Peptides against a protein of PDB entry 4XPM. Designs and how they scored, part 19

Target 1, 160 residues: chain A of PDB entry 4XPM
Amino acid sequence: VMLHSKNVKGFLENTLKPYDLHSVDFKTSSLQSSMIITATNGGILSYATSNNDVPKNSINEINSVNNLKMMSLLIKDKWSEDENDTEEQHSNSCYPVEIDSFKTKIYTYEMEDLHTCVAQIPNSDLLLLFIAEGSFPYGLLVIKIERAMRELTDLFGYKL
Target 2, 67 residues: chain B of PDB entry 4XPM
Amino acid sequence: DIKGTIAFDTHGNVIESTGVGSQRIEDIGDLSKVTLDAEGFAQVQGDSLLVHLYKRNDITLAVYTSA

## One batch from the design tools (peptide; made by RFdiffusion4, then SolubleMPNN)

Design b2_p27_1_s3
Fold by OpenDDE base, seed 3:
Structure b2_p27_1_s3 (fold): chain B 160 residues (1-160), chain C 67 residues (1-67), chain A 27 residues (1-27)
Amino acid sequence: as target 1 above (160 residues)
Amino acid sequence: as target 2 above (67 residues)
Amino acid sequence: MLTKEELKELHEKILKEIEEQSKFSWP
């Protein structure tokens, strides 16, 4: 049930929601996109976007999906490189985390004017990818993706 | 009176920023090096503002005030 | 003058809000 395509998409849609901190006068935008992609080739298995104004099957939708495909591929490539680079794994753009005894890493990547972060779902062939506007601070983005990752336990160990 | 805030993690990345803090993200470099007391507090006098620091759970909060 | 208690309280409030808004449910 959890792995049903629509359910996964629904979960990703829930991750799009912005932060609105009332203790301080701080608000974020919604995530631009939230995706689960393959670590092998960056293929999109599921995605959600905050831009819901695009009609289905429209040229704009196709273009937006194509853009997501390109970004996912680029980020996957960068992630793959970093996973084979000890120096990059010790940079401030890499957050080693542990979830229920599973270890993974969260990477932050600047993509043009966008803030992105990606993490391998523990012991899986899948990556979780968040894309946000440049105004979305990286520290908060990392927290967001880490918390989201904790809800994806059914995908831990998933192999293609 | 609080003039602004910056919250940042151990990597120096911003978690939130408000007011004058949003314009002083570059302060994180220096603020991260400030020695905190046993309770996790410190104060740093800036050029025009006083910065109050508190760190807990690997998150540092900097609050900018006039005094 | 901002007191330590006020600063600590603000820190706690921020963290609480972040955690509350970092809960993501499945449909």
Scores: peptide ipSAE 0.766, ipTM 0.961, DockQ to the pose 0.916; fails the geometry check
Fold by OpenDDE base, seed 4:
Structure b2_p27_1_s3 (fold): chain B 160 residues (1-160), chain C 67 residues (1-67), chain A 27 residues (1-27)
Amino acid sequence: as target 1 above (160 residues)
Amino acid sequence: as target 2 above (67 residues)
Amino acid sequence: MLTKEELKELHEKILKEIEEQSKFSWP
């Protein structure tokens, strides 16, 4: 199945939606950003942001994109380091998961006042990255990204 | 009467928190060590609140009540 | 007094809502 860039962006936009639990009085904010980046260089292949009120091609939009590029690079670097560090892989910030017999890891990283979560799409050169406000709990963020990855089977094994 | 809740995973990370539970995230360390019965239940007496625990599918729910 | 049944039910409701709100569709 061929994936189109517009469809990928649309999927990422759908991942931005917040949680609103009615069984308990608990509600999150929307994700600030949802991205697919390269594991090699941290380059952004596709992204969606909740703050879409910024005018197209405005200085504010440019600054926002540049900020995403910076964060993606920093997170990619941290991920790369952890993938070569056995101790970090056994910390509470690392979740080994299996999706359809494919093994991968989910990492949580604090970025200033933000909560982030990143995972390698199984057997691929791609990372899925969620960026949320600091109020978004990590346990729920991990669940969210794991469920999202299960929908990205067409990207499993994708090599650059 | 429920005063608050905390749901957390096997890594001790919060899934959700409400009420007094939001102010007692530090309790997770101790709650995660509580021995559950065969059905996954336990009760722990806190400072002034009773904590009801139930674990299933690697998610522990703690409910704080006055009694 | 909160019963085991009520606690179990609440746990199930939370999980159900999380799963329902963790379904992401393709456009």
Scores: peptide ipSAE 0.766, ipTM 0.961, DockQ to the pose 0.903
Fold by OpenDDE base, seed 2:
Structure b2_p27_1_s3 (fold): chain B 160 residues (1-160), chain C 67 residues (1-67), chain A 27 residues (1-27)
Amino acid sequence: as target 1 above (160 residues)
Amino acid sequence: as target 2 above (67 residues)
Amino acid sequence: MLTKEELKELHEKILKEIEEQSKFSWP
């Protein structure tokens, strides 16, 4: 897969889709946002959002992007702190996972009324970040981001 | 007959919840401690509902029924 | 009464749906 910005954004857009289970009467909302950010500064490299109600190039879009930038930075900071905190790594908010022999961690963070999930793309300087409504269960969010990360093998080992 | 469900992971986080299960998320703490049989099953009598438990692949499903 | 088999089947169905809906394609 060609790692063009358009393709990455398209992939992230595909991660926004909700769950709609038919075996049980359960469905989620779409993810509010899906992003790839830098682990160093929390800068957004690519993002997708389900809020398509905002006109492009509008002031509202700028504000929305600014909000995402703020959230990304906050999550990156929290992630960085936790990566240096053994206690946080042993909390129920941390999921050590192994993908194709690469070890990484998935963290869940509550931000205001939102449920967020972040994970370092294995051996890379990049983080995958999902932002969902508070009604989106953390356990399912973790599954979602883990499965998504498995599709990002081309980004494994990516260094800035 | 099913009144609701809760599926949760080994961290006690919800994967899905329906019906009365959505109102009983706090049960996960106790349900996670229930001893399962060799096949991964258990039944727990709640206040008014019977909870059927099954765990496989680190995911526990709790199904609430009246009997 | 919910049988073990029904419970197991429901568990499997849930997991299957989650996996199916956790497939993310590249454009």
Scores: peptide ipSAE 0.767, ipTM 0.961, DockQ to the pose 0.912
Fold by OpenDDE base, seed 5:
Structure b2_p27_1_s3 (fold): chain B 160 residues (1-160), chain C 67 residues (1-67), chain A 27 residues (1-27)
Amino acid sequence: as target 1 above (160 residues)
Amino acid sequence: as target 2 above (67 residues)
Amino acid sequence: MLTKEELKELHEKILKEIEEQSKFSWP
């Protein structure tokens, strides 16, 4: 099935939704951003942000997009380094996972005051990247990105 | 009766925290080392609170109570 | 006092909610 860019963005938007647990008095904020970026260059292929208060084509939007580009590049670089570092892959910040017989890794990275999580879409040149506020627990963020990854099977094996 | 909760994964990362649990994230280090019974349960007496532990599916829930 | 049954039930409820809220649909 062909995935159109608009549909991908829509999916990413759906991943922004917060958790609101009623069994316990716990709720999160929405994700700040959800992105699909290239593993090669950290280029943003698609993204969604919860900060919809920024007017379109405004200087603030430009700054926001530029910030996302910067973060994506930084995270991609860190991910690339870790993928070539055996010790980092065995650190507490790395979650090896298997989805439908495909192996991948989820990494958690603290970027300033933000909590981020990144994972390579299995056998692809793409990374899924979640950016959340510092109050968003890493354990839950990892669960979220893993579950989201399961819905991206059409992108498994995607090569640029 | 419940004063707070902490749920955490096998990496010691928080999944959720509430009440006094939110103030005791540092307890995860010790709680993760507690030997659970065959059913996945344990109780640990803290400074003033009793911590009830239950682990299933690689997720540990700690519930803080007064008794 | 919190029983094992109650603790187990709470654990299950939490996981269920997380799973329910970890469903992401395509447009």
Scores: peptide ipSAE 0.766, ipTM 0.961, DockQ to the pose 0.913

Design b2_p27_1_s4
Fold by OpenDDE base, seed 5:
Structure b2_p27_1_s4 (fold): chain B 160 residues (1-160), chain C 67 residues (1-67), chain A 27 residues (1-27)
Amino acid sequence: as target 1 above (160 residues)
Amino acid sequence: as target 2 above (67 residues)
Amino acid sequence: MLTKEELKELHDKILAEIEEQSKFSWP
């Protein structure tokens, strides 16, 4: 059931929620987008966006989807480059993590005025991708995506 | 009295910032190099404010106070 | 003056909130 497309989209929608800390006066915006894309082609398998004001099948929706496709492809390309670059893997923009003995990396990428974070779902051909506003701090974004990825164990090892 | 905070990770990336801390993100570079005591604490005088540091679980919290 | 205990407590509270708000449920 976890792998059902509707459920995956629902999960991604749940990752959009903002942080609102009360211990300190700090809160974030919602993520702009949360996506699962292919590591091979950057194709979008599932996505959620916080902007629900766009009419369905409108030109604006088409443009929005196309924009997501473009961003996904760009991020996938950058990720692919970094996965083949040892120096980039040791930069402060790369977070090696281990989940249930599976190793993966979280990368942060600035895309225009947006903060993005991407990670390969362990041992899979899939990437989890968060896109946030520039006000969303990278350190917190990394935590968010790592915690989200821990919930995607059924996708570990998924091959296309 | 707390004037602001910055929490940051081992990569120097912000986790949260508030108050004057939000305007002093550039301090992370220096704060990350401060030697902490055995309990993970330090104090640093910086730009008219006292910065209280505490690090645990690879997350450093900087709290800015007037004294 | 901010004590070590208060600083530690604040640190712990921040982390606890982040963890709490980093729980993502499935539909």
Scores: peptide ipSAE 0.767, ipTM 0.962, DockQ to the pose 0.917
Fold by OpenDDE base, seed 2:
Structure b2_p27_1_s4 (fold): chain B 160 residues (1-160), chain C 67 residues (1-67), chain A 27 residues (1-27)
Amino acid sequence: as target 1 above (160 residues)
Amino acid sequence: as target 2 above (67 residues)
Amino acid sequence: MLTKEELKELHDKILAEIEEQSKFSWP
């Protein structure tokens, strides 16, 4: 049931929500987008965006989707490169994590003025990708994607 | 009394920042090198502000105060 | 002056909020 396309999209939509801390005067914007993409080709399997004001089937929507496709491909390529680069895996932009005995890595990438974070869903051909504004701190973005990843256990081991 | 805060992870990346802390992200480099006591606390005198440090669960909180 | 207890409390509150707001539900 969780793997139903609508459910996945709904989950991704839930990841868009911003942080609003009251213990300190700190709040973030919503994520611009949240996506599950293929690690092989960077193809988007599911996505959610905070920009819901764009009419469906409009040229603006098409442009937005095309932009997401471009970004996903670029990030996938960079991720692939880094997965084969020991030095990059030891940079401050790489977070090795373990979820239920499954090892994966979280990468942060600057894309123009955007902050992005990507992680391979453990033992799968899928990547989870968050795109946020440049004001969204990387440390918090990493926490966010790690916590989100923990909820995607049904996708662990998913092979295309 | 709190003038600002910075919370950062073990990679030196910001988790949150407020007040003067938002303008002092560059302090993380030095703050990350501060020796903490057995309970995870330290104090560092900055330019004009006192920085209170506490680290737990790989997250360091720096709180800036005037004294 | 900020006490250790206050500092610890603030740290804990921040983390608690982050954790709470890092819970993502499935539809």
Scores: peptide ipSAE 0.768, ipTM 0.961, DockQ to the pose 0.907
Fold by OpenDDE base, seed 3:
Structure b2_p27_1_s4 (fold): chain B 160 residues (1-160), chain C 67 residues (1-67), chain A 27 residues (1-27)
Amino acid sequence: as target 1 above (160 residues)
Amino acid sequence: as target 2 above (67 residues)
Amino acid sequence: MLTKEELKELHDKILAEIEEQSKFSWP
């Protein structure tokens, strides 16, 4: 049920919401994008963006989607390199995590002025990718993606 | 009389920052090395500000006060 | 001055808010 394309997109849209802490005077922006992409070629299977002001079927929409495709490909390539680099896996930008006895890793990548984090959905050919503004702290971004990953159990083990 | 806060994880990455804490992210390197007591607390006197530390659940909170 | 209890409470509040706002529902 949750694997329906519309439901997946809806879930990703729900991950866009910002943090607004009242215990301290701290709030974030919304995520710019939340995506599920293939680990093999960086293809976008589903995505959500916070900026939906662009008219549908406009050239600007096409350009924005193309930009997402480009970013996803670049991040996939970097992720793939790091997965084959022991030193990078032990860097401060790599968070090993375990979810339901499945091991995966969360990587943080700075892309221009954006903060990104990516993680392989456990035992799958899929990556979950968050793209945020540079003001979004990495520690919180990692928490966010880890918590989101825990809700994607039906995608664990998904193979293309 | 809290002047600011920094919460950070075990990798030294910021979770949240407020007030003067937002301008003292570089303190995390030193704060992460502070020995905590059995309850997870410590105090560090830097300059004019006192830093109160508490760590639990792999999250360290630093609170900056004037005293 | 800031007490240990106040510091602990603040830490716990921050954590609780993060956890609550890290719950993502399916439509």
Scores: peptide ipSAE 0.767, ipTM 0.961, DockQ to the pose 0.899
Fold by OpenDDE base, seed 4:
Structure b2_p27_1_s4 (fold): chain B 160 residues (1-160), chain C 67 residues (1-67), chain A 27 residues (1-27)
Amino acid sequence: as target 1 above (160 residues)
Amino acid sequence: as target 2 above (67 residues)
Amino acid sequence: MLTKEELKELHDKILAEIEEQSKFSWP
């Protein structure tokens, strides 16, 4: 099933929402960004950001998009390297998971002062990427991206 | 009374932290090594606070109390 | 004194909230 680009962006926007637990006095910020990128070259296919106060076509918007492009490329490179490194796949920064009998891995990466998490959409040429503030715990970020990926079954097996 | 909490996964990464727990993230290393009973519970005396542990679904909750 | 039941309940509540807030809908 082919997904409409606007629907994909809308889904990514929905992943931006923060956690606000009332059982304990704990809350997070919204994700800074949620992205689907190519595993081949780190190109952005779809993205959502929590910073919506920037006017369209402004220099600030362009700079923010360029920053996302830079981060996506860097993270893709790290991911590619780790996918060929057995030791990295057994570190605390790698979470092997299984979704609907499909196996994939979730990686956490520190990028400057940001916490990032990336995972290959099962059997696809696509990566799901979350970028959060440094205060966003990695364990929770991993849960978030795993749950989000479970909703992307239509993209399983997607090849470029 | 609860003074703080830490929830963490099997990789030792934080899921949530509150109160004094937010200042004791380094405790996870030791807490992850604590032997739990058959029901998944343990108690550990840590300096001035008692730590109550419960693990289920690969998530460990540590609750810090005065007693 | 924090009981086992209270500790388990708190754990369950945390999990339930995380799961609830990890539901992501399509437009």
Scores: peptide ipSAE 0.766, ipTM 0.961, DockQ to the pose 0.912

Design b2_p27_4_s2 (from b2_p27_4, 10 letters changed)
Fold by OpenDDE base, seed 4:
Structure b2_p27_4_s2 (fold): chain B 160 residues (1-160), chain C 67 residues (1-67), chain A 27 residues (1-27)
Amino acid sequence: as target 1 above (160 residues)
Amino acid sequence: as target 2 above (67 residues)
Amino acid sequence: PLTREELKKLHDELLKEIFEQSKVERP
């Protein structure tokens, strides 16, 4: 299957959807952002945001994109450090997971008042990154990104 | 009469919280150490509330009731 | 009083909702 940029964008948009758990009367907000970034430089390859109220090409849109770039770089740097830190990999902020015999790790990072979650797409130079409000529970965020990662098999092994 | 819930994973991170459970996130530390029976159940009496525990598939659900 | 059966049912329903709502279509 050939992967197109528009298809990836649509996928990321679909990951933004909130939870509404009627069994326990619990609901979340939508994700603020969902991104695929490079593990090497933290560059954004594709992204989606729930804040679409800003007009295109406006100063506010530019500022929001720049903020995403900044967060992506910071998270990539911390991820890179943790990948070389055995102690951090054994903390409660790191989830080793296996998807179809591929091993990867999910990390949770608090960024100011936001909850973030990042995972390397198996055997690739890419990271999947979710950014949510501080009210979004980390345990649920981890489940969300793990399930999303399982659907990105076409990107497994992708090298820049 | 359920007063609230907390669901949490094996890392002690919250999956969901409702009612009084939202105000008792700090209970996870103690609840995660409770010995469950062979079927995955336990009950813990805390202050004025009874906590019902059930764990399956690495997810623990704690339900707070008055009795 | 909350029975084991009710507690288990609630847990099962919760898991069902979480994983159902975690599903996204492949790109």
Scores: peptide ipSAE 0.768, ipTM 0.959, DockQ to the pose 0.857
Fold by OpenDDE base, seed 5:
Structure b2_p27_4_s2 (fold): chain B 160 residues (1-160), chain C 67 residues (1-67), chain A 27 residues (1-27)
Amino acid sequence: as target 1 above (160 residues)
Amino acid sequence: as target 2 above (67 residues)
Amino acid sequence: PLTREELKKLHDELLKEIFEQSKVERP
């Protein structure tokens, strides 16, 4: 199945949705942003944000996009470092996971006051990146990104 | 009579917290070390509250009650 | 008092909700 940019964008938008766990009366905010970035350079290939109040082509939009670019680059850099650091891969902020026999890792990173989670799409040059408020629990964020990753099989093995 | 909950994963990271559980995230360190019985249950007396533990599928739920 | 059955049920319901709400449509 061929993936189109619009489909990926829509997917990322869908990942923004919050949790509302009625069983225990717990709910989260929406993700601030969801992105697919390159593992090599941290370039944003697609993204979605929950802040839809920013006018198009406004200074605020430019600043917000630039902020996302900066965050993606910083997270990519840390991810790259951790991928080359055995000790970091054994920390509690690293979740080795297997999806349909494909192995990858999920990392949680605190970015200022935000909670972030990043995972390499299996065998690919792409990273899936979630950015949430600090109130979004890391354990739940990890589950969220893992389940989302399972739906990106068409990107498994994607090389730039 | 549930006063709060904490759910956490095998890495000790919070999945959810409610009520008094939200104020006791630091309990995860100790709760994660509690030996569960064969069915995955345990009870721990924590200060004035009783903590009921149940773990399945690598997710531990801690429920705080007065008794 | 909270019974084992109630605790287990709560746990199961919680997991069900989490994973259901974690589901997104593939692109």
Scores: peptide ipSAE 0.769, ipTM 0.959, DockQ to the pose 0.883
Fold by OpenDDE base, seed 1:
Structure b2_p27_4_s2 (fold): chain B 160 residues (1-160), chain C 67 residues (1-67), chain A 27 residues (1-27)
Amino acid sequence: as target 1 above (160 residues)
Amino acid sequence: as target 2 above (67 residues)
Amino acid sequence: PLTREELKKLHDELLKEIFEQSKVERP
């Protein structure tokens, strides 16, 4: 099945959903943003945001997109650095994972008051990036992105 | 009876926290070092609260109770 | 007092919720 940009956008929108864990009476906010970016330049290929209060084509929307671009670039740079740093790969902020025999890593990064996590889509030039509020626990964020990553098999091996 | 909870992963990162657990995230450092029995359970008495630990599938749940 | 069975059940329920709510549809 061909992967269309609209489908990817919809997928990312679906990843924004919060947790509501009734068993322990814990709930999170929605993700602020969910993105697929290039590992090479941090360019945004697709994104979704929970803040849809901004009118389309407004200056505020442009500013928000620009902010996402900046964040994606910064996170990409940090990710790239860590991928070349053995010590960082053995820190508690790095989660080696295996999906269908493909190995990748999930990194957690704190950006100001935000909690982020990023993972290279296996064997691809793409990164999946979640941005959440600081109240969103990292352990749960990691689970979230790992499970989401498992659904992106059509992007495994994607090269720019 | 439950005063709070903390769930954390093998990296010591929080999965969830509630009640008094939300104010005791620093306990993870010690809780992660507790020796669990063969079934994955342990109890740790701390200050005025008893912490019930259970680990399965690389997720540790700590439940804080008064007794 | 919280029994082992109750604790285990709570853990299981928590995991179930987490992973159910972590599921997203494949694009």
Scores: peptide ipSAE 0.769, ipTM 0.960, DockQ to the pose 0.851
Fold by OpenDDE base, seed 3:
Structure b2_p27_4_s2 (fold): chain B 160 residues (1-160), chain C 67 residues (1-67), chain A 27 residues (1-27)
Amino acid sequence: as target 1 above (160 residues)
Amino acid sequence: as target 2 above (67 residues)
Amino acid sequence: PLTREELKKLHDELLKEIFEQSKVERP
């Protein structure tokens, strides 16, 4: 099945939704951002954000997009370093996972006061990146990105 | 009467926390080391609260009660 | 006092909610 840019954008928008766990009376905020970026350069291929209060084509919108680009690049750099560091891969911030016989890793990163989670789409040059507020627990964020990753099979093996 | 909860994964990261559990995140280190019975249950008495533990599917739920 | 059945039920409900709310449709 062919993946279109619009479909990917819509998928990322759907990942922004918060949790509302009535069983224990716990709820989260929405994700701030959800992105697919390149593992090579940290370039943003697609993104969604819950902060839509900025007028389009305004200088503030440009700045917000630039901030996302900067965060993407920084996280890509951290990820790249960790992929070459065996100690980091054995820390509690790294989750080895297997999806449809493909192995990948989920990393959690503290970015100032934000909680982030990044994972390489299996056998691809792409990373899936979630950015949340600091109140969003890491364990739940990991579950969220893992479940989302399972739905991106059409991107498995994608090479730039 | 539940006073709070903590759910955490095998890496010790929080999945959710409520009530007094939100103020006792540091308990995860010790709770993760508690030996569970064959059915996945345990109880730990701590200060004035009793912690009820149940683990299944790599997720541990800790429920804090007064007794 | 909290029974084993109540605790197990709470855990199962929690898991169900987490995974249901983690579900997103394929693009």
Scores: peptide ipSAE 0.768, ipTM 0.959, DockQ to the pose 0.850

